# Designs tried in a protein design run: peptides against a protein of PDB entry 2MBZ. Part 118

Target 1, 143 residues: chain A of PDB entry 2MBZ
Amino acid sequence: GINLTPEEKFEVFGDFDPDQYEEEVRERWGNTDAYRQSKEKTASYTKEDWQRIQDEADELTRRFVALMDAGEPADSEGAMDAAEDHRQGIARNHYDCGYEMHTCLGEMYVSDERFTRNIDAAKPGLAAYMRDAILANAVRHTP

## One batch from the design tools (peptide; made by RFdiffusion4, then SolubleMPNN)

Design b2_p29_7_s2 (from b2_p29_7, 15 letters changed)
Fold by OpenDDE base, seed 5:
Structure b2_p29_7_s2 (fold): chain B 143 residues (1-143), chain A 29 residues (1-29)
Amino acid sequence: as target 1 above (143 residues)
Amino acid sequence: SVADEILARGRNGVNLLAALSLAAGFARR
């Protein structure tokens, strides 16, 4: 779990409580390398670390929204670069995230209503746009 | 693989904390 007080969790995540999914995640993926890497990395995270992660997510969200508003295709260089930064952010903060993993995460964004609703809160269709950009970025980096 | 499991259980299949935290960040915008 995230080692923050209820007050700190509210300051960082607002109404979202990531710990509500801890049991589900552990049951489904608790024996995976990704889970172990994430638990090891985040065990030492402070409130400031979590806040930085959220700030990075906010910045990336603004970037994708700006691309959509400008009418840039999801397979544009700008959109693919944003997807690459998203992948690298996951790798830095949580676990090794290759292009296959990233593509599957993107697909989850549109197939799991919980993720779709959370992502599209910023802009309708954002989850689908991100999925498409993630896929395009994976394709351009795969021989 | 982990990726295959995520894809196979996609619908109603929230995965690792990383994905959840990122989704929370998006919602905060």
Scores: peptide ipSAE 0.044, ipTM 0.681, DockQ to the pose 0.287
Fold by OpenDDE base, seed 1:
Structure b2_p29_7_s2 (fold): chain B 143 residues (1-143), chain A 29 residues (1-29)
Amino acid sequence: as target 1 above (143 residues)
Amino acid sequence: SVADEILARGRNGVNLLAALSLAAGFARR
């Protein structure tokens, strides 16, 4: 799991502990390249690294929420650019994330209630908006 | 592919730890 002390984990992630899903993730994805890549990349991450990742996620969340509040469609340039930044962030920090993978992740955000509840804590409908933006971004990059 | 498996499993499918970590960030205000 995440090699932080319980105190550090709380400081970075608050009440949401991603390690609580370690067994399920390992059972479902433990033999995949993405899992191996993520384990290799994150094994050396410090508290500062995880905090940076969370800060990036916070900024992206605010960006999507602002787009929704402004009434920008999910296939707008702004929303698709935010989706692209999300994809690149996953690729940089965790595992190779192509457009097909990203689209599947977007679908998971709306089909898995655990993800939906967590994401929509920032704004109701955010998970669906992200999914739509992710799909639009994938389409524009795969002509 | 991993992507196909994620999509096929549908509901109640938890992805990699990284995805959950990112979701945790989105919950923050």
Scores: peptide ipSAE 0.047, ipTM 0.687, DockQ to the pose 0.279
Fold by OpenDDE base, seed 3:
Parts: structure tokens; C-alpha cells; sequence
Structure b2_p29_7_s2 (fold): chain B 143 residues (1-143), chain A 29 residues (1-29)
């Protein structure tokens, strides 16, 4: 889970509790290496660290939306770079995320309704755009 | 405890669940 006080969580996440799914995740995947790796990394995170992570998330969302609004294709250099930054963010902050895993995550963004609703809250079709950009980025990095 | 907190503010719980599911799937192959 996120090692912050309730007050710190409120300051960073507002009304949304990022740990609302912790029990479900632990029950289903608590024995996985990815879970352990993420738990170990985040255990040392401060409020400022989590705020930075949220700011990165917001910035990336705005970046993808801007690309869509500008009519840039998902396989443009700009969109692929945004996808790469997304992958690196996961790898840096949580667990090792290679291109295969990232591609699978992209597919899940459009197949899991919970993901789709959360992502498309910023802009309809964003999940599909991100999936396509992730795929394109994976291709260019997998010779 | 985040699979993709980088996508949207606070959406890490659902993101982590999905990512861990995939990781477990790969391990079973």
C-alpha cells in the first residue's frame, strides 16, 4: 500500500483513495514478484514522491490529449515518445516494465472497462489512442 | 502498489490489479 497518513493521502489524491483496491490486489496477486517489487519501492515514498508521480500522470494525460486534439497519429514520433515515457514511468516508480508487458497493458486499457472509463474520463478514445501509441513504440524498440 | 499511476490521478489501484494479473500470466507460461 501507500505509506502515507490519511491527511497526506488527502492532500495528494483528494477524495480518491488510491489504496481502495489494495485488498483485492493482495488477495489475487500478493505472491507475485511484481507486487513485491512495487511494495518495496513505494514503501520509501514520501508525500512529495507521490505528488510527483501524480503530477507526472497528469502531465502525460494532458500530453496525449493534446496530441489527439492536434490530429497527430498514434504512431507519430510525439505519440510514441509519450508512450515510452509512460513505460519508463512505470518501470521507475513501480516494477520492471518491458515492451511486451507494456503492450499487454495497452491492450487491457481497451478491454477492461474499469481502465477504459478511468482513462477516457480525460478524453473519449484516449485509451485506444494510448494503446496504439504503446504498440507503435514497442515495434520501433523491438528490432 | 501501482501499475500505472502515471496515467491518471489516483487510478493506481485498478492499474496495479491489471498489471499484476498480466505478470502472473507471464510467469505461468
Amino acid sequence: as target 1 above (143 residues)
Amino acid sequence: SVADEILARGRNGVNLLAALSLAAGFARR
Scores: peptide ipSAE 0.032, ipTM 0.656, DockQ to the pose 0.054; fails the geometry check
Fold by OpenDDE base, seed 2:
Structure b2_p29_7_s2 (fold): chain B 143 residues (1-143), chain A 29 residues (1-29)
Amino acid sequence: as target 1 above (143 residues)
Amino acid sequence: SVADEILARGRNGVNLLAALSLAAGFARR
């Protein structure tokens, strides 16, 4: 799990405790390379590292919301660039994330109500917008 | 592939590795 004190976890994640899903993730994906890579990378993460990751996520959220509010299509350059940054962020912080993986993750955002609920907390329809942007970005990079 | 497995088995399940930072960030709002 995340190696932070309860106080540090609260400071970084607030009311959300990502470790609540640790057992399910281990059972479903514990034998994958992605799981191993993530465990290796995050094992040394400090509070500051996790805070940076959260800041990046917040910035990405604001960026997508701004695009939606501006009426930019999910397959616009702006939305696809945001999706690319999202993919690169996963790759940098957690595990190798190719376009196929990213597309699958995007689909999960809309097909798993737990993800949809969490994502759409920022803005209704955000999960679907992200999924569409992720797909568009993948297509343009794998013609 | 791992991606296919995640897609196939991920429905109605949470992948912490894939959405940890985003999920946490969104939930803080």
Scores: peptide ipSAE 0.049, ipTM 0.686, DockQ to the pose 0.282; fails the geometry check

Design b2_p29_7_s3 (from b2_p29_7, 15 letters changed)
Fold by OpenDDE base, seed 3:
Structure b2_p29_7_s3 (fold): chain B 143 residues (1-143), chain A 29 residues (1-29)
Amino acid sequence: as target 1 above (143 residues)
Amino acid sequence: SVADAILARGRNGVNPLAALSLAAGFARR
């Protein structure tokens, strides 16, 4: 599981302990390359690492919301840069995430209602905006 | 469900296991 003390886990995740679901996660995803890569990377993560990862995710969400509120197109430089940072964040912290993988994830954000609801909790339409930005970013990097 | 729990937000943002859920979704396609 996550290599943190109970006190550190509480400080970072609050009342939600992700390790409570370790067995179920292993059962459902244990045979994937992403699971193996993530387990290997996160084994050395400190409290500060996990805090940073969550802060990065929140910041990126706020960034996309701000772009939408400003009326910036999903294929604007700002939106595509945010999508690139999203891709790089996944690649750096969890598992290999190329542009093809990223576009597939973007499509899943809008095709799987569970992800749509989770993402759109920050702002209605955010999942679709992210999908479009992800696609635009992939196109500009794969001419 | 475990899927819902994986998608749940932590104190400081997205559930750290969300990435694994995303990867699983991709792998099934």
Scores: peptide ipSAE 0.036, ipTM 0.688, DockQ to the pose 0.048
Fold by OpenDDE base, seed 2:
Structure b2_p29_7_s3 (fold): chain B 143 residues (1-143), chain A 29 residues (1-29)
Amino acid sequence: as target 1 above (143 residues)
Amino acid sequence: SVADAILARGRNGVNPLAALSLAAGFARR
């Protein structure tokens, strides 16, 4: 589990404790490479590391929202760059994330209502915008 | 559902564990 004190967990994650679902998550996804890589990487994470990860996610969310508000197409350079940063952030913090994996994640954002609801809490349509930007970014990086 | 609870956002935005869990599950499909 996350090696933080109750107070640290509260500071980073609020009232929600992700460790309460550790067993079920392990049972369902424990045999995947992504899960193993993430567990290995995060095993040494400090409170500051977790806070950084969340700050990065929040920054990207704000960045995408700003692009949407500005009317920038999801296949604009700005949106594709944000998608690339999103991909790299996943790769750096969690698990290997190539362009194919990233496009699959993007599709999940719009096909899984749970993800859509979670993402669109920041702005309606954000999940779809991200999916489109992710796809565009993948295309431009395909030889 | 349990999945919905996992996806609950923390104080600081997106729950990284939620993203991981669903990503791993989706990749297996």
Scores: peptide ipSAE 0.039, ipTM 0.691, DockQ to the pose 0.052
Fold by OpenDDE base, seed 5:
Structure b2_p29_7_s3 (fold): chain B 143 residues (1-143), chain A 29 residues (1-29)
Amino acid sequence: as target 1 above (143 residues)
Amino acid sequence: SVADAILARGRNGVNPLAALSLAAGFARR
């Protein structure tokens, strides 16, 4: 799990307990390369690293919300660029994330109600919008 | 780990990184 003290975890994630999902993730994806890569990368993360990751995620969320509020289609340049930044952020911080993997993540955002509720807390329909933007970005990068 | 990012809500109740964790399972399909 995240190598932070309870106090540090609270400072970064608030009431969120990342450890509550560790067993489920290990059970479902423990034999995947993504899981291995994420475990290796995050093992060295400090509180400041996790805070930066959280800040990046918050900023990206705000970008998507702003695009939705402006009425920009999910296949607009702005939405696809935000999706690309999302993909690159995953690749940088967690595991190799190609366009196929990214598309699968997008589908999970709308298929797993836990993810949908979490994402849509920022704006109703955000998960679906992100999924569509992720798909559009993948399509434009697939010759 | 991927699990650490799952459903994280952060201080403001929203954490987009929560969606990162379970992607590996879907890619295997």
Scores: peptide ipSAE 0.052, ipTM 0.714, DockQ to the pose 0.060; fails the geometry check
Fold by OpenDDE base, seed 1:
Structure b2_p29_7_s3 (fold): chain B 143 residues (1-143), chain A 29 residues (1-29)
Amino acid sequence: as target 1 above (143 residues)
Amino acid sequence: SVADAILARGRNGVNPLAALSLAAGFARR
């Protein structure tokens, strides 16, 4: 699991303890490459690493919301850059995430109601905006 | 459900298991 003390977990995640679900997660997704890569990468993470990851993800969400509020198209340079940062963040912190996989993830954001509800909690339509930005970013990086 | 728990927002609005939920969703497609 996450190698943090209970106090450190509280400081970073609050009342949420991801380790409570480790067994079920392993049972359902333990045979995937992404799971293996994620477990390998995160095994060495410190409290500061986890906090950084949380902060980066939160900042990215705010960036997308700000772009939407400003009326920037999802295929704008700003939105595509945010999508690229999202892809790179997944790749660095969790598992390999190429443009094809990223596009598939984007489609899942709008096709799976669970993801849509979770993402749109920050702003209605955010999942769709992210999907469109992800697709646009993938296209511009495919010569 | 496990999926709901993975998607739940933490103190900072982020769930550290979000990546696994994404992976699971990708894998099932």
Scores: peptide ipSAE 0.036, ipTM 0.691, DockQ to the pose 0.048

Design b2_p29_7_s4 (from b2_p29_7, 14 letters changed)
Fold by OpenDDE base, seed 1:
Order: structure tokens, then C-alpha cells, then sequence
Structure b2_p29_7_s4 (fold): chain B 143 residues (1-143), chain A 29 residues (1-29)
């Protein structure tokens, strides 16, 4: 799991503790390369590393919400750039994330109600907006 | 593919690996 003290975990993640899902992720995805890569990368993460990841996530959330509030379509340059940054963030911090993987993640955000609920807590419809931006970004980066 | 597998397994079943990338901004709100 995440090698932080309970106090550090709370400081970084608040009420969302990724470790509460450790058993489920191991059972469902323990044999995947993504799982292996994530375990290897995160094993050495410090509190400061996790805080940086959270700051990046917060920034991206604000960015998508601002785009929605401004009425920018999900296939706008701004939305696609935000989706690209999201993809790159996953790749840097967790596991290799190509455009196909990213589109699959985007679809999961709208098809898994747990993801949808968590994402839309920031703004209703955010999960769908992200999915559409992710798809648009993938399309512009592939033949 | 691994991507398809993650999608299929994740559908109606929370994927914690994917959730990590969203933990900071989305989960706190």
C-alpha cells in the first residue's frame, strides 16, 4: 500500500484513502502490467510526491470545471489539452497510459457509477465532459 | 487488450488504480 503514516495519509488524501481498495485492486487487476507498474512507481513515493500528485489532480479538476463553466466544448483545444495533461499525469505517476488506455478509462468514468459519483462531486456532468475530452484528444493524436 | 480488460472489469466495479489519478481533486468534493 501507500507507505505513509495514517496522519500523512489524511493530510494528503483526506477522506479518500486509496488503500481501502487495495484488496479489490489486487484481486481484479493484480496480474496486469498497469498494476505492476503502479506498485513499482509508487513504492518509493514520499509524502511530498503524493502531495504533488494531489495538487496536479486538483489543478486539473479546476481546469475542467472552468472550461465547462466557460461553455467550451469538450473537443475544444483547451479541453483536449487538459485531457492530454491528464493522460500524461497518469503515465508519469502510475502506469503507461496510451490513447487507447485513456479512452477506456474515460468510458469507465461514465459507466462505473462509483467513478461518476466521485468525479461529478466537483461538478455535475464532469465525468461525461472528461470522457468526451479524452476521446477528442485521442482522436487528434491518432491517424 | 489490457485497456479493454480494465474497462470491462471496471464497469460497475470501481477501479482503484484508475482512481488514484483522480484522488486529489474529485474525491475530496
Amino acid sequence: as target 1 above (143 residues)
Amino acid sequence: SVADEILERGRNGFNPLAALSLAGGFARR
Scores: peptide ipSAE 0.074, ipTM 0.743, DockQ to the pose 0.250; fails the geometry check
Fold by OpenDDE base, seed 5:
Structure b2_p29_7_s4 (fold): chain B 143 residues (1-143), chain A 29 residues (1-29)
Amino acid sequence: as target 1 above (143 residues)
Amino acid sequence: SVADEILERGRNGFNPLAALSLAGGFARR
């Protein structure tokens, strides 16, 4: 799990503890390369690293919400660039994330209600918008 | 459910769980 004290976890994630999902993640994907890479990378993460990851997530959320509020389509350059940054952030912080993997994650955001509700807490329809932007970004990078 | 628990705790929209988890056969192009 995340190598933080309960106090540090609270400071970074508030009342949400990501480690509560460790068992399910291990059961579903424990034999994948992505899981191995993530466990290996994050094992050395400090509180500051996790805070940075959370800050990046918040910033990306704000960017997508702003694009939606501006009426920009999910296949706009702005939305696709945000999706690309999302992909690169996953690749940098967690595991190799090519365009195929990214589209899989995007599809999960709309097919797993737990993710949909969590993402849409920022704005209704955000998960679908992100999925569409992720797909559009993958298409433009795979001629 | 996981979603209910997250919402009850007042967690914002996007969090590390969305980046850490993998899709199980929902590939799309």
Scores: peptide ipSAE 0.037, ipTM 0.675, DockQ to the pose 0.050
Fold by OpenDDE base, seed 4:
Structure b2_p29_7_s4 (fold): chain B 143 residues (1-143), chain A 29 residues (1-29)
Amino acid sequence: as target 1 above (143 residues)
Amino acid sequence: SVADEILERGRNGFNPLAALSLAGGFARR
């Protein structure tokens, strides 16, 4: 799992510890390329690496919330750029994330109630907004 | 595809692997 002390994990992830779901992740996704890539990449991550990942996630959340608060459409340049950064962050930190993968993740965000509730904790409708931005970004990059 | 597989397997269940890619200290606490 994540090679951090319990204290470090708390500092980085707070109440959400991905290692608590290790068996579930392995059971459900252990045979996927994404899982293997993620395990390989993250095996060498330091606390600083994980902190950077969480900082990026927090920043992205703030960006999307700010866009929503400003009334920017999910298919605005700003929202699509945020979605692109989201995709690139996944690719950089975890696993190859093309536009197809990204759109599937976006759909999961709104179709899995646990994801929806988790994401919308930041702002109601955020999951749907992200999904729409992800789709719009994928469309603009599709030949 | 792998994407479809992840989507299908993730439905009705929290995907912690995908959750790492999620935005949101606000959502995780």
Scores: peptide ipSAE 0.058, ipTM 0.736, DockQ to the pose 0.210
Fold by OpenDDE base, seed 3:
Parts: C-alpha cells; sequence; structure tokens
Structure b2_p29_7_s4 (fold): chain B 143 residues (1-143), chain A 29 residues (1-29)
C-alpha cells in the first residue's frame, strides 16, 4: 500500500501502521471511487508527503482538543471551521469528500470502536466532539 | 433528519484507510 520503506513508515507513523487495514479496506470498499482515487493519488507520495499529512492531522487534533478544553461547543464557529479543514484535507490528500461523505466518516468515528479508541487517545470524547462538529459544519452548508 | 439521511445514503462509499491516516499521530490499533 504505502510506498515507503519499513524505516520510513516507522519515522512517519511510529507504532501505527495504516497498511495493517489494507486487506479489510480492499475487501469492504475496493470497488468504490474513493478507494480508487486514494490509491491513485497516494501511489506517488513520498515520505515528505506522508509526513505533511500526519502534521496536518496532528494540528487538527490539537485544534479540536483546545476547543474542547476551552468549553467551545461542537457547533461553534471554531469547531465547524476545524471540521471544514478536516474535510478539505481529506479531499486534498485522499479522495473527493463532500459533506455527505464527511458525515459518514464522522459517524464511523463513534460507531467503530477502533476509530474511537485511536482518536480518543488524544482526549476522551474527542471522536464524539469531531462527529458533532462535522455534522454541524455539514448542516450550515446544506441548503 | 437530514443528517440521518446523509449517513444512510453514503455509508458504504468511504475509504477507512485514508480516515485512519488522518486520525493523527495518536492513532494506535
Amino acid sequence: as target 1 above (143 residues)
Amino acid sequence: SVADEILERGRNGFNPLAALSLAGGFARR
């Protein structure tokens, strides 16, 4: 999947290896446009590209945690803007991600315990907060 | 609700591998 050496993968992802899910993803979504787009787009990614993606993800994580710590509601302008940046990051780096797709991802964050545990490692309740912000952002952009 | 309809319609069209990549450096299986 990811075109990096084992050493490069460790430098970027540490103990988390995204390729551990490759078989499951191919089995469940291998025939979708999102899967094809992601494979085509990421095929040319360098270590620096993946590092940038991780840096962006880390920044968004910190933003959401800071919003939670400040007591900002998930439907605040700040939280919705962070959700919008999250959506745009997916669209830029992986596959077309409209508000419909984004809300599905948000729901997955709270319905799949693997995602919930991984996300909440930064802060308990972060997955739920992100889901709520994603929904709020989608609502404000839905006619 | 509009959210429920959106979730139902697009539930089987996303790539969770990419989503995991965007979970940040704190993500661990």
Scores: peptide ipSAE 0.043, ipTM 0.717, DockQ to the pose 0.533

Design b2_p29_8_s3 (from b2_p29_8, 12 letters changed)
Fold by OpenDDE base, seed 4:
Structure b2_p29_8_s3 (fold): chain B 143 residues (1-143), chain A 29 residues (1-29)
Amino acid sequence: as target 1 above (143 residues)
Amino acid sequence: MARRRSAAALAFLSTLGGDEARGRELLAR
């Protein structure tokens, strides 16, 4: 779990309590390499580390929203670069995220309603836009 | 200030649920 006080968790995650999903996450993905690596990396994370990760997520969200608002296609260089930064962020913070894994994550964002609703809270259609950008980025790097 | 749930979910939970084999299948389409 996340080694933060309730107050720190609130400051970093707001009304989202990541620990409420710990059991579900373990049941669904506890035997994956991604889960193992993520647990190992995040076990030492401080409040500042988690805040940085959240700030990176906020920035990424804003970047994708700005691209959408500008009418940039999801397969534009700008959108694909944002997707690449997303992949690299996962790699730095959680586990070595290849293009195949990233593509699967993108598909999950549109296939799992809980993810779709959470992502689209920032902007309707954001999950689909991210999925498409992730796929385009993966394709250009795996010819 | 309290963070929005969407951003927190993106940063934390959205990193899990991937499958490389499934990803390869998707890329092969």
Scores: peptide ipSAE 0.314, ipTM 0.814, DockQ to the pose 0.557
Fold by OpenDDE base, seed 3:
Structure b2_p29_8_s3 (fold): chain B 143 residues (1-143), chain A 29 residues (1-29)
Amino acid sequence: as target 1 above (143 residues)
Amino acid sequence: MARRRSAAALAFLSTLGGDEARGRELLAR
């Protein structure tokens, strides 16, 4: 689990407690390499590390929303670059995230209603926009 | 004051659930 005090967790995550999903996550993905690498890497994370991850996620969200508001297509250079930064952020913070894995994550954002609802809280259609940008970015980087 | 759930709060969970084999299938379409 996340090695933070309840107070630190509240400061970083607010009313959302990631540990409440620990059992579900373990049951669904506990046998994956991604889960194992992420668990090992994040075991040493401080409050400051988790705050940085959240700040990066917020920045990425704002960036995608700005692209959508500007009418930029999901396969624009700007949108694909944002998708690439998302992939690289996962690689830095959790596990080596290839384009295949990233594409699958993008698909999950639109196929799992819980993810869709949570992502679209920032802007309706954001999950679909992210999925499309992730796919476009993967395509431009694969032969 | 209760801090409303930000989209960022799900960042950790949003990195899980990927399947490389499924990803390859999606890219092959």
Scores: peptide ipSAE 0.343, ipTM 0.819, DockQ to the pose 0.450
Fold by OpenDDE base, seed 1:
Structure b2_p29_8_s3 (fold): chain B 143 residues (1-143), chain A 29 residues (1-29)
Amino acid sequence: as target 1 above (143 residues)
Amino acid sequence: MARRRSAAALAFLSTLGGDEARGRELLAR
């Protein structure tokens, strides 16, 4: 699990406890390379590392919401660049994330209702917008 | 005040579930 004290976890994640999903995550993805790499990479993460990751995710969320509010298409340069930054963030923090993997993640955001609900808490339709931006970004980089 | 579950709180979990083969299939559509 995340190597933080309960207090540190609360400070970083608030009411969301990633460790509550440890069993499900292990059952669903425990045999994947992505999971192994992520476990290895994050094992040494400090509170500050996790806070940085959260800040990056919050920034990305705000960026996508702003694009949606501005009426920018999900295949706009701005939206595709945000999707690229998301992919690169995964690569830096968790595992090497190619465009195929990223596309699959985007699809999960709209196909798994739990992800959809949690993402759309920031703005209705955000998960679909992210999926479309991720796909567009993948297409432009894999012609 | 319950901190609204930031979409960021799901950042770690949202990185899981990818499949390259499935991704290739989706890109081919």
Scores: peptide ipSAE 0.305, ipTM 0.810, DockQ to the pose 0.481
Fold by OpenDDE base, seed 2:
Structure b2_p29_8_s3 (fold): chain B 143 residues (1-143), chain A 29 residues (1-29)
Amino acid sequence: as target 1 above (143 residues)
Amino acid sequence: MARRRSAAALAFLSTLGGDEARGRELLAR
């Protein structure tokens, strides 16, 4: 789990505690390479590391929302670049995330209602927009 | 004031659930 005090967790994540899903996550994905790599990398993360990751995620969200508000299609250079930055962020912080894996994550954002609801809290349709941008980015980088 | 669930709170969980084989199938559609 997240190796932070309750106070630090609150400062970084607010009312959301990722560890409340630890059992479900372990049951569903505990045997995957992605989970193992992520667990190994994040085991040493400090409050500052987690805060940085959260800041990166917030910035990416703002970037996608801005693209949507500007009417940029999800397969625009701007949207695909944002999707690429998302993929690279996962690669740096969690595990080696290829385009196939990233595409699957994008699909999950629209197929799992819990993810959709949480993502769309920033802007309705954001999950679908991200999925489409992720797919477009994967297509342009897949021979 | 309870800090609203930011997109940041989902960052960790949103990295899970991927499958490369499934991803390849999706890309092939």
Scores: peptide ipSAE 0.378, ipTM 0.827, DockQ to the pose 0.482

Design b2_p29_8_s4 (from b2_p29_8, 13 letters changed)
Fold by OpenDDE base, seed 5:
Structure b2_p29_8_s4 (fold): chain B 143 residues (1-143), chain A 29 residues (1-29)
Amino acid sequence: as target 1 above (143 residues)
Amino acid sequence: MANRRAAAALAFLSTLGGDAERGRALLAA
């Protein structure tokens, strides 16, 4: 799990404790390479590391929202670049994230209502937009 | 700075979900 005190967790994640999902994650993906890599990397993360990860996520959310507000298609250069940054963020912070895996994550954003609801809290349709941008970015990088 | 995003609760799930074969199929479509 996240090795932070309750106070530190509150400072980074607010009223939400991501550790409550650790059991579900282990059940669904505990035997995957991604899970093992993520557990290994995050085991050494400090409060500041987790805060930076959250800040990156927020910034990326704002970028996608801005793209949507500007009417940019999900397969625009801007949207695909944002998707690429998202992929690279996962690769840097958690596990080796190829384009196939990234596409699966995007699909999960629209197929799991928990993700859809939480993502769309920033802007209705954001989850679908992100999924489409992720797919477009994957396509342009797949010969 | 503090982060109070509702999506924070799903942090672990958001970074680990994936079926590589399904993703490959989507890319090939």
Scores: peptide ipSAE 0.115, ipTM 0.719, DockQ to the pose 0.470
Fold by OpenDDE base, seed 3:
Structure b2_p29_8_s4 (fold): chain B 143 residues (1-143), chain A 29 residues (1-29)
Amino acid sequence: as target 1 above (143 residues)
Amino acid sequence: MANRRAAAALAFLSTLGGDAERGRALLAA
């Protein structure tokens, strides 16, 4: 789980405890390299590290929403660049995230209603927009 | 604010998994 005290978890995540999903994550992905890499990397994270990660995610969310509001298509350069930054953020903070893995994550955002609902809380259709941008970005970087 | 934090946290938890082989198939399709 996340190596934070209950107080630190509350400061960063508020009423939401990400460790509530620990069992499901272990069951679904516990045998993957991504899980092992993430577990090892995040074991040393401080409250400040997790806060930075959350801030980066929030900023990226706002960026995608702004693109949607501006009418930029998901395969626009702006949207694909945002998707690339999303991928690189995962690679930097959690595990080696190639374009194939990123595409899988995007698909999960629209196929698992829990993710769709949570993502679309920022803006309806955001999950689908992100999925499409992720796919477009992957395609442009795949020979 | 709490909902945004929850969404971000869940999104990162989702990054802990994925089927790379399935991803390759999706890109090839």
Scores: peptide ipSAE 0.125, ipTM 0.709, DockQ to the pose 0.544
Fold by OpenDDE base, seed 2:
Structure b2_p29_8_s4 (fold): chain B 143 residues (1-143), chain A 29 residues (1-29)
Amino acid sequence: as target 1 above (143 residues)
Amino acid sequence: MANRRAAAALAFLSTLGGDAERGRALLAA
């Protein structure tokens, strides 16, 4: 799990403890390279590292919401660029994230109600918008 | 605020939810 004290976890994640999903993650993906890479990278993360990751996620959320509010299509350059930054953020912080992997993450955002509910808390339809932008970004980078 | 933190925390699970084979199929569609 995340190597933070209860106080540090609260400061970064609030009352929602991501470690509640540790068992599910291990059962579903514990034998994947992505899981191993993520565990190795995050093992050394400090509170400040996790906070940075959260800040990056919040920034991307704001960007997507702004694009939606502006009426920009999910396959617009702006939306695809935001999706690309999202992909690269995963690559920096967790594991090598190719476009194929990224598209599957996007699909999970809309197929797993837990993700949809939490993502759409920022704005209704955000999960679907992100999924579409992720797919569009992947397509433009696939010859 | 709580919901946003929940979303960010849930992203921990999301980072590991990909499937490369399925992704390729989606890109080809």
Scores: peptide ipSAE 0.116, ipTM 0.713, DockQ to the pose 0.535
Fold by OpenDDE base, seed 4:
Structure b2_p29_8_s4 (fold): chain B 143 residues (1-143), chain A 29 residues (1-29)
Amino acid sequence: as target 1 above (143 residues)
Amino acid sequence: MANRRAAAALAFLSTLGGDAERGRALLAA
């Protein structure tokens, strides 16, 4: 699991406990390269690292919400750029994330109700918006 | 706390692996 004290976990994640999904993640993806990369990379993360990751995620969420509120379509440059930053953030912090993987993640956001509920807590429809932006970004980078 | 939980979900649940082959299919569609 994440090598933080309960207090540190609360400070970074609040009431959300990422370790609650550890068994499911291991069962479903424990044999994937992404899982191994993530575990290896995050093993050295400090509280400050996790906080940075959360801050980046918060910023990205705010960006997408702002785009939606502004009426920007999911295939706008702004939305696609946000999606690209999302992809790059995953690549930096967790595992190699190509456009194929990214589109799979986007699809998961709308196909797994747990993800949808968590994402849409920021704004209803955000998961679908992100999925569409992710797909559009992938398309524009595919020859 | 709602935003933090959502952000945490985005960050950590995104560590859930995907199916690259399915991704290719989605891109090809």
Scores: peptide ipSAE 0.110, ipTM 0.704, DockQ to the pose 0.627

